# Designs tried in a protein design run: peptides against a protein of PDB entry 4Z5W. Part 210

Target 1, 305 residues: chain A of PDB entry 4Z5W
Amino acid sequence: IPDVFLELNKLWYFSAQSNLFNGEMPRSLSNSRSISLLSLRNNTLSGQIYLNCSAMTNLTSLDLASNSFSGSIPSNLPNCLRLKTINFAKIKFIAQIPESFKNFQSLTSLSFSNSSIQNISSALEILQHCQNLKTLVLTLNFQKEELPSVPSLQFKNLKVLIIASCQLRGTVPQWLSNSPSLQLLDLSWNQLSGTIPPWLGSLNSLFYLDLSNNTFIGEIPHSLTSLQSLVSKENAVEEPSPDFPFFKKKNTNAGGLQYNQPSSFPPMIDLSYNSLNGSIWPEFGDLRQLHVLNLKNNNLSGNIP

## One batch from the design tools (peptide; made by RFdiffusion4, then SolubleMPNN)

Design b2_p28_3_s2 (from b2_p28_3, 9 letters changed)
Fold by OpenDDE base, seed 1:
Structure b2_p28_3_s2 (fold): chain B 305 residues (1-305), chain A 28 residues (1-28)
Amino acid sequence: as target 1 above (305 residues)
Amino acid sequence: SKAEQLLQEAFEKNKPPSDFVPEPTNII
């Protein structure tokens, strides 16, 4: 990318996604006062991520995902006072989340999917201080760590939490009961154990629940048959999505399906590939907005109602 | 029953294609 962004003093939006750009991010771009949305996703950009937050006063969205950036997570990003959305997916930081992110009050949406992030306990302890955080994606990190169950953890405004494919141990954390605005929860492909907690059915905005591919035991909580977002249409709060897309793979070898908004996910309960027992509740029939119910590969018994 | 029918509809309306291995949401 040429170093010509000083002359582009009115450039508000720069999108150069899915190109063949290589080398470092131009210094003039890292100092742009005009840019609000910067997307360089899916290139071969390298070096350290450096943003001059004192210059980049209009920066609201940053998508650098799927690049060859190296080094540490930029600890100065909280100084970008308007920065709301960050996509750092597939950037291999062998790092922890910087302690400075406790001060990241502008942050609304963060993805570190497949970014080699370490220490989930520290990550969640830091990110709980981001009071405006609505979307958090931490998929494919934290290998073999324990999902912290610390009741003091609080994500009051969290709407989307995705921590899949981390091989995480532990149980469904009780601190999630303090997230009443939660719409999408994906904890799939972990080593989570214990029972599925009944309080999940009290999350009135929860329309997408993926607990598949874990080691959960016991009965399916009857409270899941009363999820209000799945009973009635009125609770589908369309909120502004993150400026970055979500991807769901169909198969390990297939290209991921792109979802531009969390609301575009089908209403779903996936409890498949666990050790759940007991019967299928006939009251799942009351979930008129449910599109996908997946209970396969469990120890369920009785009649299909 | 009406429950059976609604369950069947819930299973079918967005039945993941048979090839939908439940993979994590947001594999960027």
Scores: peptide ipSAE 0.023, ipTM 0.562, DockQ to the pose 0.078; fails the geometry check
Fold by OpenDDE base, seed 5:
Structure b2_p28_3_s2 (fold): chain B 305 residues (1-305), chain A 28 residues (1-28)
Amino acid sequence: as target 1 above (305 residues)
Amino acid sequence: SKAEQLLQEAFEKNKPPSDFVPEPTNII
């Protein structure tokens, strides 16, 4: 990418995604006063990510995903006072989330999917201070760590939480019960154990639940048959999507299906590939908005209602 | 039966858009 952005003093949106750009981010781009939306996703850009947040006063969205950037996560990003959305997916940082992110009050949507992020406990302890955080994607990180169940963790405004494919140990974390606005929860492809907690059925906005491919035991909580978002249509809160897409893979070797909005996901309960037992509750028939109920590969018994 | 039928009908109506991205940035 040429270093010409100094003259582009009116450039509000720059998208150069899905190209073959290599080298470092141009210094003039990292100092752009005009840019609000920056997308360089799916290139071969390298080096350290550096943004002059004192210059980039209009930056609201940053998509650098699927690049060859290296080094630390830029600790100065919280100084970008208008920065709301960050997609750092598939950037191999091999790092922890910076402590400075405790001050990231503008942050609404964050993805580190497959970014070699370490220390989930520190990550969640930091990110809970982001009062405006609504979307958090941490898939394919924290390999074989323990999902913290610290009840003091508070994500009050969280709507989308995706922490899939981390081989995480532990249980469904009690602190998620403090997220009453949660719409989408994906904890699939982990090593989570214990029972599915009944308080999940109290999340009145939860329309998408993926707990598949874990080691959950016991019965399906009857409270899941009363998920209010799946009983009635009236709770479909149209929210502004993150400026980055979501991807569902049917399997590890398949292409991902792109979803531009969390609301574009089919209303789903996926509990497949666990060790759940007992019967299927007939009251799942009351979930008139439910599109997918996947209970495959469990130890369930009795009649299918 | 009725639950299965509702699930099947719902699955058919909301087939995800077939935009296969080879390399998803945010795997769900």
Scores: peptide ipSAE 0.019, ipTM 0.549, DockQ to the pose 0.192
Fold by OpenDDE base, seed 2:
Structure b2_p28_3_s2 (fold): chain B 305 residues (1-305), chain A 28 residues (1-28)
Amino acid sequence: as target 1 above (305 residues)
Amino acid sequence: SKAEQLLQEAFEKNKPPSDFVPEPTNII
């Protein structure tokens, strides 16, 4: 990419995604006062990520995903006072989240999916201070770590939490009950154990639940048959989605299906590939908005209602 | 039952595991 962005003093949107760009990010681009949305996703850009946050006063959205960037996560990003959305998926940092992210009050949406992030306990302890954080994607990180159950953890405004494919140990953490606005929870493809907690059925906005491919035991909580978002249509407030798409893979070898908004996910309960026992509750019939109920590969018994 | 119908629809739709990895749109 040529270093000509000093002359582009009216450039508000720059999208150069899915090209063949190589080398480093231009220094003039890292100092742009006019850019609000920057997307360089799916290129071969390299070097360290550096942004002059004192110059980039209009930056609201940053997508650098699927590039060959290296080094630490830029600790100065919280100084970008208007920066709301960050997509750093598939950038191999091999790092922890910086302590400076405790001050990241503008942050609404963050993805580190498949970015070799380490120390989930520190990551969640830091990110709980981001009061405006609504979307958090941490899939394919923290390999074989323990999911912290510390009751003091609090994500008050969290709507989307995705921590899939981490081989995480532990139980469904009680601190998630402090997130009453939670709409989408994916903890699939982990090593989570214990029972599914009944308080999950009190999350009145929860329309997508994936706990599949874990080691959960006991009965399905009857409270899941009373999830208010799946009983009635009234709570479908289209809130502003992150500027980055979500992807759901059909298989490990298949291309991901792109979802532009959390609301575009089908209403779903997936508890498949666990060790759950007991009967299927007939009251799952009351979930009028539910599109997918997957209970496959459990120890369930009795009649299907 | 409605629960049977939802289970059957879940089987037919062959719906993928939730790998929320932002993939490059590989135009293959």
Scores: peptide ipSAE 0.024, ipTM 0.585, DockQ to the pose 0.038; fails the geometry check
Fold by OpenDDE base, seed 3:
Structure b2_p28_3_s2 (fold): chain B 305 residues (1-305), chain A 28 residues (1-28)
Amino acid sequence: as target 1 above (305 residues)
Amino acid sequence: SKAEQLLQEAFEKNKPPSDFVPEPTNII
């Protein structure tokens, strides 16, 4: 990309997604005072990510996903006082979340999906201080680590949590009960164990639950039949709209489905590929808004209602 | 009945994990 952005003093939006751009991010772009939305996703950009947050006073959204950037996560990003949305998916950092992110009060949406992030305990301890954090995606990181169960962890405003395919050990963490606005939870494709906690059914806004491909045991909590968002159409909840799209692979050989908003996910309970026992509750019939109930490949018994 | 239908529809869908990754657009 040519270093010509100094002349573009009115540039508010720059999207150069899905091109063949290589080399480093232009220094003039890293110093743009006018830019609000920057997307360079799905290129071959390389080098260290550097943003001059003192110059980039209008920056609200940053998408650098699917690039060949290297080095550490930029610790100065919290100094970008208007920066709300960050997509760093498929950037191989091999790093921990910077401690400076404790001060990232503008942050609303963060993705590090498949970014070689390490130390989930430190990451969650840091990110809990982001009071405006609504969307957190950490899929394909923290390989074989333990999901921390520390009850002091608190994500009060969290609406979307996706931590899939990490081979994480541990249990469904009690600290998630401190997130009453949680709409989407995906902890699929881990090594999580224990029972599914009954307090999950108290998350009244939870319309999408994926706990599939784990090692959960015991009965399905009856409280899941009482999820209010799945019983009735709730009034229009302010949707967390990250400026980056969600992707859900449907098949290993198919392209992922793009979901532009969390609400575009079908209302779902997926508990498949566990070691759950007991009956299927007839009261799952009361979940009138539920589109997908997946209980396959468990030790369930009795009648199917 | 409705639970049976939801279960049958779920059997056909091999769900890989939710990934938040831009797919490479094949610019062919």
Scores: peptide ipSAE 0.028, ipTM 0.601, DockQ to the pose 0.024; fails the geometry check

Design b2_p28_3_s3 (from b2_p28_3, 8 letters changed)
Fold by OpenDDE base, seed 3:
Structure b2_p28_3_s3 (fold): chain B 305 residues (1-305), chain A 28 residues (1-28)
Amino acid sequence: as target 1 above (305 residues)
Amino acid sequence: SEAEKLLKEAFEKNKPPSDYVPEPTNII
């Protein structure tokens, strides 16, 4: 990419997605005072990520996903006082989240999907201080770590939490009960164990629950039949979505489905591929907004309602 | 502008082949 952005003093949006751009990010772009939305997603850009946050005073959204960037996560990003959305998916950092992110009060949406992030305990301990954090995607990181269950962890404003395909150990953490606004929870493709906690049914905004491909035991909590967001449409709050898409791979041989917004996910309960026992509750029939109930590959018994 | 021309030329040079499938980001 040419280093000509100093002349583009009115540039508000720059999108160079899905090209074959290589080399480093232009220094003039890293110093742009006018840019609000920057996307360089799906290129072959390399080197360290550097942003001059003192110059980039209008930066609100950053998408650098699917690039060949190296080094540490830029610790100065919290100094970008208007930066809300960060997509660093598929950037191989091999790093921990910087402690400076405790101060990242502008942050609303963060993706590190498949970014070789390490230390989930430190990551969650840091990110809980981001008071405006609504969307957190940490899929394909933290390989074989333990999902922390520390009750003091608090994500008050969290709407979307996706930590799939990490081979995480542990249980569904009690600290998630401190997120009453949670709409989407995906903890699929881990090694999570124990019972599914009844307090999940108290998350009145939860319309998408994926706990599939784990080692959960016991009965399905009856409280899941009373999820208010799946009983009635009236609670669908249109909230601002992250400026990055979501991708769910349904089949090994199929392309991932792209979801542009969390609200575009079908209302779903997926508990498939566990060791759950007991009956299927007939009261799942009360979930009039539910599109997908997947209970396959469990030890369930009794009548199908 | 000269900058816009240079960017346009850079975009044309870096345009994906017709068979290019973009890699998905934020895989869930």
Scores: peptide ipSAE 0.020, ipTM 0.535, DockQ to the pose 0.946
Fold by OpenDDE base, seed 5:
Structure b2_p28_3_s3 (fold): chain B 305 residues (1-305), chain A 28 residues (1-28)
Amino acid sequence: as target 1 above (305 residues)
Amino acid sequence: SEAEKLLKEAFEKNKPPSDYVPEPTNII
């Protein structure tokens, strides 16, 4: 990318997404006073990510995902006082989340999906201080770590939490009960154990639950048959989507289905590939908004409702 | 402008092939 952004003093949106750009991010770009939305996603850009937050006063969205950037996560990003959305998916940092992110009050949406992030305990302890954080994607990180169950963790405004495919140990964390606005929870493809907690059914906005491919035991909590968002349409809160899409991969060989908004996901309960026992509750039939109920590959008995 | 010209040339030079399918970033 040429170093010409000093002359482009009115440029507020710059997308170089899905090209063959290589090398470092231009210095004039990292000092742009005009840019609000920056996407360099899906290139071969390299070097350390550097943004001059004192210059980049208009920056609201940053998508650097799927690049060959190296080094540390930029600790100065909280100084970008308008920065709301960050997509750092598929950047191999091999790092912890910076402590400075405790001060990231503008942050609303963060993805580190498949970014070699380490120390989930530190990550969650830091990110709980982001009072405006609504979307958090941490898929394919923290390999074989333990999902912290510390009851003091608090994500009051969290709506989307995705921590899939981490081989995480532990249980469904009690601190999620402090997230009453949670709409989408994905903890699939981990090594989570214990029982599915009944308080999940009290999350009145929860329309998408994926706990599949874990080691959960015991009965399906009856409270899941009364998930208010799946009983009635009235709770469909239209929310500002993060400036990055989500992808659900159904098959290893198929392209992932792109979902531009969390609300575009089919209302779903997926508890498949666990060790759940007991009966299938007939009251799952009362979930008139439910599109997908997946209970396969469990130890369930009795009649299918 | 010269800046716009240089950007255009850079975009043309770094254009992906027509069959290029971007990999998904946020897999759930």
Scores: peptide ipSAE 0.391, ipTM 0.877, DockQ to the pose 0.903
Fold by OpenDDE base, seed 2:
Structure b2_p28_3_s3 (fold): chain B 305 residues (1-305), chain A 28 residues (1-28)
Amino acid sequence: as target 1 above (305 residues)
Amino acid sequence: SEAEKLLKEAFEKNKPPSDYVPEPTNII
């Protein structure tokens, strides 16, 4: 990418997505005073990620995903006082979340999907201090770690939590009950155990639940038949979605379906591929907004409602 | 501007093939 951004003093949105750009990010781009939205996603860019947050005073969205960047996660990003959205998916950091992210009050949406992030306990302990954090994607990290169950963890404004495909151990953590605005929970493709907790049915905004491909035991909580978001059409205020898309991979060989916002996800309960027993509750029929109920590959008995 | 020209030339030089499908970033 040419080092010409000093002359582009009115440039508000810069997208170089899905090109063949290589080399480092140009220094003039890292010092742009005008840019609000920066996307370099899907290139072969390399080197250390550096942003001059004192110069980049308009930066609100940063998408660097699917590049060959190396080194540490930039610890100075919290100094970008307007930065809301960060997509660092598929950047191989081999790192922990920086301690400085405790101060990241502008942060609303963060993805580290498949970024070789380590220490989930430290990551969640740090990120709980991000008071405006609504979307957190941590898929394909923390391999074989334990999902912390520390009751003091609080994500008060969290709406989307995705920690899939980590081989995480532990149980569904009770600290999630401190997130009453949670709309989407995906903990699929882990090694989570114990029972599914009844308090999940008290998350009135929860319309998408994926607990599939775990080691859960016991009965399906009857409280899941009373999820308010699935009983009634709540006028979900279209909250500002993250500036990065989500992708649901149906099969290993199919391109993932792109979802531009969480509201575009089909209302779903997926508990498939567990060791759940007991009956299928007929009251799942009361969930008029539910599009997908997947209970297959369990030890369930009785009639399908 | 010269900057716009240089960017345009860089975009044309680094243009992906027409069949290029971007990889999904945030897999759920």
Scores: peptide ipSAE 0.409, ipTM 0.883, DockQ to the pose 0.928
Fold by OpenDDE base, seed 1:
Structure b2_p28_3_s3 (fold): chain B 305 residues (1-305), chain A 28 residues (1-28)
Amino acid sequence: as target 1 above (305 residues)
Amino acid sequence: SEAEKLLKEAFEKNKPPSDYVPEPTNII
């Protein structure tokens, strides 16, 4: 990418997404006062990620995902006082989240999906201090770690939590009951055990629940048949979505379906591929907004509602 | 501007092939 951004003093949006750009990010781009939205996603860019937050006073969105960047996560990003959204998916950091992220009050959406992030306990302890954090994607990290169940963890404004495909051990963490605004929870493709807790049915905004491909036991909690967001549409608060897309992999051979907003996901309960027993509650029929109920590959008995 | 010209030339030079499919991120 040419080092010409000093002359582009009116440039507020720059996208170089899905090209063949290589080398480092231009120094003039890292110092741009005008840029609000920066996307370099899906290139072969390399080197250390550096942003001059004292210069980049208009930066609100940063997408560097799917690049060959190396080194540490930039610890100075909390100094970018307007920075709301960060997509660092598919950047091989091999690192922990910086302690400086405790001060990241502008942060609303963060993805480290498939970024070789380590120490989930430290990551969650740090990120709970981000009072405006609504979307957190941590898929394909923390391989074979234990999901912390520390009751003191608090994500009061969390709307979207995705921690899939980590081979995580532990149980559904009680600290998620402190997130009453949670709309989407994905903990699929882990090694989570124990029972599904009844307090999940008290998350009145929860319209998408994926607990599939775990080792959960016991009965399906009857409280899931009363999820208010799946009974009625009236409580769907349209909240600002992250500026980065999500992708649902349908089948091995099809390109993933792109979803630009979490609200575009079909309302779903997926508990498939567990060791759940007992009855399928007929009251799942009361969930008039539910599009997908997946209970397959369990030890369930009785009638399908 | 000269800056816009240099960027345009860089985009033309680094244009992906027509069959290039972007790799998905944030898989759910």
Scores: peptide ipSAE 0.407, ipTM 0.882, DockQ to the pose 0.916

